# Ledger of designs, part 63: peptides against a protein of PDB entry 5OK6

Target 1, 215 residues: chain A of PDB entry 5OK6
Amino acid sequence: ELPGLDSQWRQIENGESGRERPLRAGESWFLVEKHWYKQWEAYVQGGDQDSSTFPGCINNATLFQDEINWRLKEGLVEGEDYVLLPAAAWHYLVSWYGLEHGQPPIERKVIELPNIQKVEVYPVELLLVRHNDLGKSHTVQFSHTDSIGLVLRTARERFLVEPQEDTRLWAKNSEGSLDRLYDTHITVLDAALETGQLIIMETRKKDGTWPSAQL

## One batch from the design tools (peptide; aimed at target 1 N173 S177 Y182 Q214)

Design b2_p30_6 (made by RFdiffusion4)
Pose (drawn by RFdiffusion4):
Structure b2_p30_6 (pose): chain A 215 residues (1-215), chain P 30 residues (1-30)
Amino acid sequence: as target 1 above (215 residues)
Amino acid sequence: AAEAHARAEEEREERGSMTWEEIEETFREA
């Protein structure tokens, strides 16, 4: 059952429960298409529960590239295309109005940058492959703030690399050559990795030689 | 970070110019 209009307003907009919740690293926020949010705002501020301004179910269809991979469209601007809500507010709004059938939520995380916290709406999507098959990829979203070491550990896990196998990473650049990802302590941002980039994990041979020595 | 980019640039120069098809084929043969 729907809460009253003022109750909905307090839950979604205010304090720890709503949009005013402070940004803390690691917390989840969700994207809501702006038109739907504005319609909900007009409804809860209008003083009439029976108003035709009732927004209906949340539908973020215009924010997605397609329904095959459900990727968020690039180039979206907060306050123009979408509004961010903390996880609790999103949960409440979905429980009150529903979410379009078959559509996934758009969940993003707060990250720490040198002097600020922000929701990372566009993490870096990397295609992780082993050197022997450059078309067999695990597509994984990493934060700009994740280390290259995390990228390597993730690639190892995704490909079920055994503990005794030694592995290291390369990145295919826009010129079609390879840049060695030497340092596992630096971040995806420091390594200037971009969404859609192919990351190749090579495995050392049993004799100790590396496949890349042949390049 | 600068050092890592410098080492990566040196490694690219050491391997020389190669096409993507040559790199991929070499990996299949590895």

Design b2_p30_6_s1 (made by RFdiffusion4, then SolubleMPNN; from b2_p30_6, 13 letters changed)
Fold by OpenDDE base, seed 4:
Structure b2_p30_6_s1 (fold): chain B 215 residues (1-215), chain A 30 residues (1-30)
Amino acid sequence: as target 1 above (215 residues)
Amino acid sequence: AAEAKRLAAEERARMGPLSWEEIEEIFAKA
């Protein structure tokens, strides 16, 4: 059952638990398509529950590139294309209005950058491959704040690398060179890794040599 | 010789620019 219009407004826009709530690292926030949100605002501000301004179910279709992988369009701008809601507010709206059938929620995490918290709308999608099977890529998402060490661990896990096997990463850059990601303590951001970038996991041979050492 | 190769491999921080075929060649001989 839909709460009263004023109650809806307070619940969603309340600065303590709503849209204006301070960002906290690790928390989930959700994207809502801007036009739908504006329609909702107009509805709840209108004071008439039977108004023709009823927003209907949440529909984020315009935010997606496709309905197969549900990837976001590039270049979306907060406040223009979407609004961000904390998890609680999002779940309220979904419970009241529903989400368009088949659409996944657009959940994103708050990350902590040196001087700011930000909802990471566009995490980095890396193409992970093994050196001995370069034709089989695995797309994995990482935060810009994730360490190269985490990327390496994730690659090892994805490829079922045994604990005793030694591995390292190479990133293919825009110039076509391979840069070894030797410092595992820097972040994905520090390493300037980008979405779609190929990351090669090299496994050390049993003889103690690296495959890449043949050059 | 094996130690020298090990050290050389550990010291290498950049390879290329490389074509895809060259990348495959580097790692396929492993």
Scores: peptide ipSAE 0.332, ipTM 0.805, DockQ to the pose 0.245
OpenDDE base, seeds 1, 2, 3, 5: peptide ipSAE 0.341, 0.323, 0.330, 0.243; ipTM 0.803, 0.818, 0.794, 0.766; seed 1 fails the geometry check

Design b2_p30_6_s2 (made by RFdiffusion4, then SolubleMPNN; from b2_p30_6, 12 letters changed)
Fold by OpenDDE base, seed 4:
Structure b2_p30_6_s2 (fold): chain B 215 residues (1-215), chain A 30 residues (1-30)
Amino acid sequence: as target 1 above (215 residues)
Amino acid sequence: AAEAKALAREERARMGELSWEEIEEIFKKA
């Protein structure tokens, strides 16, 4: 059942779990397409629940570049293309209006950057490969706040690397060369890794030498 | 630490001289 229009407005905009509440690291926030949200605002501000301004189901179709992988379009801007809602507010709207059939929620995490919290709308998708099979990539999503150490562990897991095998990472740079990721304690952001970037896991040879020693 | 950074720079420099195809061939043969 739909709550009263004023109650809807208070819960979504002005509540402790409203749109304007402070971001907290690790929390889930959700994207809502801007035009739908503006239609909802107009509806609840109009004071007539029978108004023709009823927004209908939440429809985020215009935010997706594809309906297969449900990837977001590039270059979407908060406040222009979408609004961000905390999980509680999102779940209220979904319960009241529904979500368009077949569309997944656009859930994103709050990350902690130096001196700021941000909803990470665009996590980094890296192409993980082994040094000896550069043509077989595993696409894995990482936060900008994830360490290179996590990328390495993830690569080891994906490639079923034995615990006793030594591994290290290289990134293919924009010049088509390789940058070694020496420091595993820095973040994906600090390493300036980008979506679609090839990350090579090098495995140490049994003789104790590295394949890259021949480069 | 300084020696490790020097080696790292030399390694990067050497790799910058290779084409991607050459890198792939080297890694494939290793």
Scores: peptide ipSAE 0.260, ipTM 0.700, DockQ to the pose 0.476
OpenDDE base, seeds 1, 2, 3, 5: peptide ipSAE 0.118, 0.264, 0.083, 0.226; ipTM 0.731, 0.734, 0.555, 0.701; seeds 2, 3 fail the geometry check

Design b2_p30_6_s3 (made by RFdiffusion4, then SolubleMPNN; from b2_p30_6, 14 letters changed)
Fold by OpenDDE base, seed 1:
Structure b2_p30_6_s3 (fold): chain B 215 residues (1-215), chain A 30 residues (1-30)
Amino acid sequence: as target 1 above (215 residues)
Amino acid sequence: AEEARRLAEEEREAMGELSEEEIEQIFKES
């Protein structure tokens, strides 16, 4: 059952618990398609429950690039393409209006950057490869706040590298050259790694030399 | 999975001047 229009507005737009709620690291937020949200705003502000402005079910179809993997389109902008809602507000709207059949919720996490908290709408998808098998990539998602050390551990695990094997990472940069990731304590953000970027795991030879030592 | 691989490959190909062959040459086992 739909609550009163004023109650809906207060629950969703309340600055303490609604859309204007302060971001907190680790919390889940959800994307809502902008036009649907604006239609909902117009409906609840209009004061007529029988208005032709009824928004219907939440439909985020325009935010997805495909209905198979449910990946977001690139270049979506907050406030233009979507709005962000805290989990409580999202669940209220879904309970009141429903979500389009078959669509998954677009859940994202709040991350803490050096001077700002942000909902990470686009986590970094890296292409992990071994130096001796570049044709076999593994796409793995990382937060911008994840360390290069985590990327390296993840690559080692994915490629079933033995604990005694020594490994290091290279990134293919925008100039098409290779940057060695020397510092494993910096973040994915600090290393300026981007989605689609090729990350090469080099394994040390049994003779103690590196494959790339001829550079 | 296959479409995700294709998109990843397109993103990889869009990145930089080094061909796969050139990268393989860098890491070529002597």
Scores: peptide ipSAE 0.166, ipTM 0.605, DockQ to the pose 0.130
OpenDDE base, seeds 2, 3, 4, 5: peptide ipSAE 0.144, 0.151, 0.164, 0.138; ipTM 0.720, 0.712, 0.722, 0.717

Design b2_p30_7 (made by RFdiffusion4)
Pose (drawn by RFdiffusion4):
Structure b2_p30_7 (pose): chain A 215 residues (1-215), chain P 30 residues (1-30)
Amino acid sequence: as target 1 above (215 residues)
Amino acid sequence: SLTEHIDVSEHPEFKQQLEEAEARADADRA
């Protein structure tokens, strides 16, 4: 059952429960298509539960590239295309109005940057492959703030690399050549990695030589 | 800091594999 209009307003907009909730690293926020949010706002501020301004189910279809991979469209602007809600507010709104059938939520995380916290709406999607098959990829989203060491550990896990196997990473650049990802302590941002980039994990041979020595 | 860049232009079979992998990634993202 729907809460009253003022109760909905307090839950979604205010304090720890709503949009005013402070940004804390690691917390989840969700994207809501702006038109739907404005319609909900007009409804809860209108004083009439029976109003035709009732927004209906949340539908973020216009925010997605397609329904094959459900990727968020690039180039979206907060306040213009979408509004961010903390995880609790999103949960409440979905429980009240429903979410379009078959559509996934758009969940993003708060990250720490040198002097600010922000929701990372566009993490870096990397295609992780082993050197022997450059077309067999695990597509994984990493934060700009994740280390290259995390990228390597993730690639190892995704490909079930055994503990005794030694592995290292390369990145295919826009010129079609390879840049060695030497330092595992730096971040994806420091390494200037971009969404859609191919990350190649090579495995050392049993004799100790590396496949890349042949290049 | 350590850097290493490898130009694979002298390795046509490997360059082709890289181009196929890129074309596949672009089609997936299209």

Design b2_p30_7_s1 (made by RFdiffusion4, then SolubleMPNN; from b2_p30_7, 16 letters changed)
Fold by OpenDDE base, seed 3:
Structure b2_p30_7_s1 (fold): chain B 215 residues (1-215), chain A 30 residues (1-30)
Amino acid sequence: as target 1 above (215 residues)
Amino acid sequence: MHHEHIDISDHPEFLAQIEKAEEQAKKLFE
């Protein structure tokens, strides 16, 4: 059921759950392709419910670089390519207009960085592998604010590492070498980890030695 | 020996395995 055009405008643009509301850490926000959103604006501002400016269902296809894992295109800019809506506003629009069939919502979290809150549009997708079986990988998404410790725990869980097994992480750096991620208390941001970066989990041998010591 | 940095260019077989893993992962996003 579509509400009145004025009501739509108030709820999405000017309401407590509207586009201009303050960011709050941990909250979910959603991306909406800008052209669709602008058409919606024109529709509700036009005052004619039967207008040819009806936006149709939300379609964020142009924001994706793939339709397999639904990865966003790189370099998208807020206000140019998309707008950000809080969860309530997004759900209203989806309820009113629908979302393109099979297309997932683009949900992102507000994160707190030093002196700023922002919607993390591009969380870090790390390629996790084991040192002894590089052919089996897990791509896992992390926030820049997540700790290396969380990355390690996640890797252990994904690879079903037994509690008694000792593990550590290596990152393939931009120079093509491996650097050990020794400090598990620093963040993904602090470690300068980036999307697509290979993270190798090394498991300690039963004899107490590390496989990397043999390299 | 305790390593904190490894130059994998010295280990061509390992490097090849890494590159294959990376290539396979990229295809999952295409």
Scores: peptide ipSAE 0.313, ipTM 0.854, DockQ to the pose 0.565
OpenDDE base, seeds 1, 2, 4, 5: peptide ipSAE 0.310, 0.310, 0.312, 0.306; ipTM 0.853, 0.853, 0.856, 0.852

Design b2_p30_7_s2 (made by RFdiffusion4, then SolubleMPNN; from b2_p30_7, 17 letters changed)
Fold by OpenDDE base, seed 4:
Order: sequence, then structure tokens, then C-alpha cells
Structure b2_p30_7_s2 (fold): chain B 215 residues (1-215), chain A 30 residues (1-30)
Amino acid sequence: as target 1 above (215 residues)
Amino acid sequence: MHHEHIDISAHPEFLEKVRQAEEQAKKLLA
């Protein structure tokens, strides 16, 4: 059952527990399509529960570029295309109004960046390949805050690299060359890696040489 | 000293494989 309109407003917009609450690293936040949210605001501010301004089920359809992988459209802007709600607020809205049938929630994590916390709406999806077989790829999602070391470990795991094998990463850059990701302690952000970028894992030969030495 | 940059334009076969991989990526991410 829907709570009173004022109660809804307080619950969702409360600065301590609602939309305006401080971001905390690791917390889940959810995207809500702005038009729906504005409709909801109008509804609860109108004071009439029987108003024709009832927002109906949450529908984020316009935020998705596809209904297969449910990827977000590129270039969405907070406050223009969507609003961000803490998990608690999101779950309240879903419980009250429902979510469009078959549509997944758009959950994102708060990440810690230098001097700022941010909801990472667009994590980085990298294409991982091996140097000797570029035709076999693994797409893996990473946070901008993940280390290159994690990318390397993940690549090793995905390709079932044995522990004794020595590996390193190369990134294909926009200039059409390969840059070695030498420093494994820097982040994906620091390395300026982007979604769709090809990351090549090179495995050291038994003779101690690197395949890339021939390139 | 470590080799840290490779111009793959000098390696057409490898470059083609890279391009194919990138094309595949685009399809997977579409």
C-alpha cells in the first residue's frame, strides 16, 4: 500500500536518508529516469492521491540502448536524464509503484576518487585478449578505481594462465599503437582505459623472451 | 630498459587481427 504523499516525499527526498544523502564508497545507488521522477514529484506534491498525475510503474526504458544486455545509452547526464537514489529510497519507490515488467534495476556503486565520491554510472568494459589469439576475447567490466594489477589478474584467470607463467598487459591506444601497462599499481582511470578498449595479455616465452620483442 | 610502446602499423598481419578484435568488441558492446 502506498504511504501518504507527504511521507513518500520525506522518505525519498530526505537529505539524510534520501536522494540528498552523502555518498559513501561501496554503497549501491539506482538510476531513475528523470521524467518518471518528475512525475512522481508532481504527484506527491500535488496533495491529491487520486490525481491523474499518478506516475505509474517506474520505467527506465529511455535510459537503455538495448533490451538484451540492458546497457545504458551513452552520454546520459545526472539531473537531465536521470536521478540517483540510494538503495533504500529506490526500494521504497519500487515497492510503492513497481518497476516496468522485465526491466532490470539500474544499480551502480559509489566509488572513491581523489577528493571525491561518485556513483560510477559507466564502469569500464575492457576487451581482454591474448597476444597469440586475438580472436578469443573476454569482455570484463572494471571500475575506474580498479588497479591495472587487478586487470592483469583477471585476464590471467579468464584465460586460465598457469601461476608460473609470466604475463603483462598492453593497451591498444587510439593512435593505433600498443602501450605497455607497466605500472600495475595505477588505476584503470589513471591508465585512461576506456570501454571497448582492447587489452592484450602477453605471456613470456619459456626461453625468457617476450613475443612483443618481434613487433 | 623495457619496451613500452609498439607501433603495430609495421606489422600488417597483427594489425589486421587487432582490427578484427576491435570490430568484435564493438559488436559485443553494441
Scores: peptide ipSAE 0.386, ipTM 0.888, DockQ to the pose 0.680
OpenDDE base, seeds 1, 2, 3, 5: peptide ipSAE 0.374, 0.370, 0.381, 0.375; ipTM 0.885, 0.884, 0.887, 0.884

Design b2_p30_7_s3 (made by RFdiffusion4, then SolubleMPNN; from b2_p30_7, 14 letters changed)
Fold by OpenDDE base, seed 3:
Structure b2_p30_7_s3 (fold): chain B 215 residues (1-215), chain A 30 residues (1-30)
Amino acid sequence: as target 1 above (215 residues)
Amino acid sequence: MEREHIDISGHPEFAAKIEQAEAQAAAMLA
C-alpha cells in the first residue's frame, strides 16, 4: 500500500533506512535515476497526492548502455545521474511505485577502502582466459577490494582446473605486454586492474615448465 | 630468475589471438 506523502518522505530521506544513512561495508545500495527521484521528491513535497506530479514506475533506462547485460553507462555521477539508496529504501520505493518491466535493479555493494566506505558503482570486469585457449574467455566482475588470489581462484574454477594443477596469472598492460601478477595478496585496486583488462591464467606443464617460457 | 614481464610483440600469432579475445568480449558487452 502506498503510504502518505509525508511518510514516504520521512522513510526515504530521513528514516532509519534513509539515503543519508551511513555507509556500512558489505551492505547493498541501489541506484535510482536522478530525474525520477527528483520527480518523486516533488510529488511528496507537494503535499497533493492527486497532483500530476506522480512519478510513476522507477525507470533506470537512461543509466544502462545495454539491455543484454544491463551494463551501466560509463561516467555516471552520483547526484547528477543517479542517487544511491540503501536496500530498505529502494525496496520501499519499488513496492510503492514499481520498477519498469524488464529492468533489473542496479544493486551495488559498499566496499571498505583504506580510509572510506564507498558504494562501488563500477566493479572491475576482468576478461579471464587460459594461455592455451585464448578463444574461450570469461568476463567476471571483481571488487577493487578483491585479492589477486581470488581472481586466480575464480579463474581456476571457471576453467575447471584440477587442484593439483599449478596456475598463475598474467595481466595485459596498457603497453600491450604481459606482467605477471606475482603477489596474490594484493587487491585488484593495488594491481591497478581495469575493466576490460585481459587476465591470462597460465597452467604449469607436467614437466614442471611454464608455457610462458616459450614466449 | 622467474619471468615477470613478456613482450608479446615478437609473437604475432599469440598477440592476434589476444586481440581477438578482447574484441569478442567487447562485443558481448555492446
Scores: peptide ipSAE 0.425, ipTM 0.903, DockQ to the pose 0.639
OpenDDE base, seeds 1, 2, 4, 5: peptide ipSAE 0.419, 0.408, 0.423, 0.419; ipTM 0.901, 0.896, 0.904, 0.901

Design b2_p30_7_s4 (made by RFdiffusion4, then SolubleMPNN; from b2_p30_7, 12 letters changed)
Fold by OpenDDE base, seed 3:
Structure b2_p30_7_s4 (fold): chain B 215 residues (1-215), chain A 30 residues (1-30)
Amino acid sequence: as target 1 above (215 residues)
Amino acid sequence: MEHEHIDISKHPEFLKKIEEAEAKAKAQRA
């Protein structure tokens, strides 16, 4: 059952767990399409539950660029295209109004950057490939705060690399060349890796040589 | 010889395979 309009407003916008609550690292937040949210605001502020301003089901269709992988459109802006809600508020809205059939929630994590907490709306999607079979790729999402070591481990796992095999990473840079990702302790952000960037996992040969040494 | 930077423009067959992989991945996102 829908709660009273004033109660909805307080829980979603003005509550301690509402839209304006402080960001905390590791917490989940959710995107809501701006037009729907504004319609909801008008509905609950209007004070008439039977009004024509009823927002209907949450529909984030305009935020997605595809319905296969449910990737967000590039360049979306908070406050213009979407609003961010903490998990509790999101779940309330979904329980009250529903989510458009077939659409996944747009869940994002709060990350801690050197001086700020931020909802990471655009995690980095890397294209992982093996040096000897570039035709088989895995697109994997990483936080900007994840280490290159995690990228390497993830690549090894996805390609079922055996523990005894030695591997290292190369990134295709913006200049169209390959740079070795030598330091595995730096973050994806520090390495300036971007969505869609090709990451090549090189496996050491049985003779102890690297395939790249022949290039 | 160990490389830390590779100019793949000098390796056209390898470059082609890279471009094909990127194109395939891009198409799967559309």
Scores: peptide ipSAE 0.421, ipTM 0.909, DockQ to the pose 0.593
OpenDDE base, seeds 1, 2, 4, 5: peptide ipSAE 0.418, 0.419, 0.238, 0.418; ipTM 0.907, 0.907, 0.780, 0.906; seed 4 fails the geometry check

Design b2_p30_8 (made by RFdiffusion4)
Pose (drawn by RFdiffusion4):
Formats: structure tokens, C-alpha cells, sequence
Structure b2_p30_8 (pose): chain A 215 residues (1-215), chain P 30 residues (1-30)
């Protein structure tokens, strides 16, 4: 059952429960298409529960590239294309109005940057492959603030690399050559990795030689 | 490796890290 209009307003907009919740690293926020949010706002501020301004179910279809991979469209601007809600507010809104059938929520995390916290709406999507098959990829989203060491550990896990196997990473650049990802302590941002980039994990041979020595 | 052969056919070259500090450590280790 729907809460009253003022109750909905307090839950979604205010304090710890709503949009005013402070940004804390690691917390989840969700994207809501702006038109739907504005319609909900007009409804809850209008004083009439029976109003035709009732927004109906949340539908973020215009925010997605397609329904095959459900990727968020690039180039979206907060306040113009979408509004961010903390996880609790999103949960409440979905429980009240529903979410379009078959459509996934758009969940993003708060990250720490040198002097600010922000929701990382566009993490870096990397295609992780082993050197022997450059077409067999695990597509994984990493934060700009994740380390290259995390990228390596993730690639190892995704490919079920055994503990005794030694592995290291390369990135294929826009010129079609390879840059060695030497330092596992630096971040994806420091390494200037971009969404859609192919990350190649090579495995050391049993004799101790590396496949890349042949290049 | 088929992937290595594919890279050779594409004329791919090896480069040091893009990050200057990581490139310096890599060149010293090399």
C-alpha cells in the first residue's frame, strides 16, 4: 500500500533516508530517469493522491543503450537525464510504484577522490582475456580507483587460474600495440585505462619463459 | 599460441607502462 504523499516526500528527499543522505565510499546509489522523478515530485507535492500525475511504475528504458547488454548510455548528465537516489530511497520507490518488468536497476557506488566523494556513474569496463584466445573475454566493470593488482586478481579468478601459474597483464592501446601493466599498486585511472579496452593476461610457461618474449 | 600469432600478424609492438613512474620502475627493472 502506498504511503501518504508527505510521508513519501520525507522518505525520498530528506535526511539519511533520501537524496540528502551524505556520500560515503562504497555505498550504493541508483539512477532514476529524470522525467519519471519529476512526475513523482509533481504528484507528491500536488496534494491529491488521486491525481492523474501519479507516475506509475519506474521505467528507466531511455537510460539504456539496449536490452541485450543493459549498459547505461554514455554521456548522460546528472540532473538532466537522471536523478541519483540512495539505496533505501530506490528500494522504497520500487516497493511503492514497481519497476518495469524485466528491467534491471542501475546501481552505482560512491568513491573517494582526492578532495571529494562522488557516485561513479561510469566505471571502466575492461575485457579480460588470456593470451591464447583474445576473443574469449570476461567483461568486468572496475572503478577508476581500483588497483591494477585487483584487475589481475579478478582476471585470475574469472579464468580459474591455478595458484602455481604465474600471470601478468598487458593493455592493448588504440594503435593496436601493447602496453605492459607493470605496477600493481597504481590505479585504473593512473594506468589511463578506458572502457572497452582489451586487457591480456599472459601465463608463464613451465620452463620459466613468457609468451610475450616472442613479440 | 594463436593469440601471440594474431598479435604478430597485426604488427603489434611492446611498450613500457603509460604511467611515467611505473615506466621508470619498469625500465630500471629491465
Amino acid sequence: as target 1 above (215 residues)
Amino acid sequence: SAGIEQLKAEGAELHPPVNPAARERYEAAS

Design b2_p30_8_s1 (made by RFdiffusion4, then SolubleMPNN; from b2_p30_8, 9 letters changed)
Fold by OpenDDE base, seed 2:
Structure b2_p30_8_s1 (fold): chain B 215 residues (1-215), chain A 30 residues (1-30)
Amino acid sequence: as target 1 above (215 residues)
Amino acid sequence: DAGTEQLKAEGAKLHPPRNPAAAAAYLAAA
């Protein structure tokens, strides 16, 4: 059952789990398409449950570039294209109004950056490949706050590398050259890795030599 | 990626030094 309009407003906007609450690292937030949210605001502020301003089910279709992989459009702006809601607020709205059939929620995490918390709307998608088979990639999503060490571990797992095999990473830069990722303790952000960037995992040979050193 | 560009503006470091020899090696193997 839908709660009273004033109760909805207080729960979503002004509650402890409301839209304006502080961000906390590791928490889940959800995107809501701006026009739907504004329609909801108009509905609950109008004070008439029988009004023509009823927003209907949540529909984020305009935020997606495709309905196959459900990737977000590039360049979406908070406050213009979407609003961010804490998990509790999102779940309330979904329970009250529903979500468009077959459409996934747009869940994102709060990340800790130097001196700021931010909802990471666009995590980094990297193309992971092996040095000996550049044509076979695994696309994997990472946070900007993830370490290069995590990228390496993930690559090792995806390619079923044995624990005794030694591996290292290279990034293909915009000039087509390779930059070695020497420091595995820095973040994806610090390494300036970008979505769609090719990351090459090099495996050390049994003779102790690296493939890249022989070329 | 708009999110990446925004995050980079907040203090991302430069890419590691270019390794032309490594690049040539992988290009030759491709």
Scores: peptide ipSAE 0.027, ipTM 0.537, DockQ to the pose 0.084
OpenDDE base, seeds 1, 3, 4, 5: peptide ipSAE 0.019, 0.019, 0.021, 0.021; ipTM 0.582, 0.532, 0.575, 0.429; seed 1 fails the geometry check

Design b2_p30_8_s2 (made by RFdiffusion4, then SolubleMPNN; from b2_p30_8, 12 letters changed)
Fold by OpenDDE base, seed 4:
Structure b2_p30_8_s2 (fold): chain B 215 residues (1-215), chain A 30 residues (1-30)
Amino acid sequence: as target 1 above (215 residues)
Amino acid sequence: DAGTEELKAQGAKLHPPKNPEAAAKYLAAA
């Protein structure tokens, strides 16, 4: 059963877990398509539960690039294309109205940036490869706040690299050259890594030399 | 292997430790 319209409004907009609550690092937030949300606002503000303004089930279809991989369209803008809701508010709306059949929730994390918290709508998707087999990529998502060290560890894990094997990363730049990711303590953001960028993991040879080193 | 040759041929550079412009761009975006 749907709660009263005023109760819905208070819960989603003004509640302790409402849309306007402070962001907290590590928390999950969810995207809601803007037109649906505006329809819901109109419905709950109208004061008639039997109104023709009933929003129906949550439908985020327009936010997705496709219904196969459920990737977000590029260039979506908060307040124009979608609104962000805390997990509790999202779950309330889903419980009240449902989610369109087959659509996954669009969950995102709050990240801590210098002097600001932000919902990371677009994490960085990197193409991880080994230097000796460029044809086998692993696509992995990283936060902009993740360290290059984490990218390296993740690459090692995905490629089942043994602990005794030494590895390092290279990024393919826009010019087609390779930049060595020397400092593993910097973030993905600091390194200016972008979605779709090729990251090559180089493995040290048994003789202690690097494949890329000029002998 | 092809990857080794790519690493050699494309000119290996040290990546800059930080890109403030990239950070600013991201902060200004969604």
Scores: peptide ipSAE 0.111, ipTM 0.743, DockQ to the pose 0.187
OpenDDE base, seeds 1, 2, 3, 5: peptide ipSAE 0.022, 0.025, 0.016, 0.017; ipTM 0.424, 0.645, 0.441, 0.454; seed 5 fails the geometry check

Design b2_p30_8_s3 (made by RFdiffusion4, then SolubleMPNN; from b2_p30_8, 12 letters changed)
Fold by OpenDDE base, seed 4:
Structure b2_p30_8_s3 (fold): chain B 215 residues (1-215), chain A 30 residues (1-30)
Amino acid sequence: as target 1 above (215 residues)
Amino acid sequence: DAGVEELKAQGARLHPPRNPAAAAAELAAA
């Protein structure tokens, strides 16, 4: 059941728990397509529940590149293309208006950067491969704040690497060369890894030598 | 080993980290 229009406005726009509430690292926020949100604003501000300004179900279709992987379009801008809502506000809107059938929520995490919190709308999608089988990739999303160590652990898990096997990472750079990700303590951001970048997991040989030592 | 040949063909180097502050600023501004 839809609550009163003033109640909806207060619930969603409340600065303590609504759209304007402070970001906290690790929390989930959700994208709402801007035109839908503006239509909702007009509806609840109009004071007439029977108004022709009724927004209908939430439809974020214009934010997606595809309906298979539900990847966001590149270059979307907060306040222009979408608004960000905290999980509670999002769930209220979904409960009141519904979400377009089959469309997933666009959930994103708040990340901690130096002196700022940000909703990471575009996590880094890396193509993980093994050095000896470059044709079999696993696409995995990482935060810019994730360590190279986490990328390595994730690669090991995806490729079912045994605990006793030693592994390391290489990144294919924009020049087409391979940069060894030597320091596993730096972040994806620090390593300047980008979406679509190929990350090669090298496995140490049983003799203790690295395949790449033949360079 | 195809991976070794690719490494050899493309060249390999140690990856230097970016300036964390600058990188964070870029991400924060986007």
Scores: peptide ipSAE 0.021, ipTM 0.563, DockQ to the pose 0.212
OpenDDE base, seeds 1, 2, 3, 5: peptide ipSAE 0.019, 0.021, 0.023, 0.019; ipTM 0.470, 0.650, 0.425, 0.638; seeds 3, 5 fail the geometry check

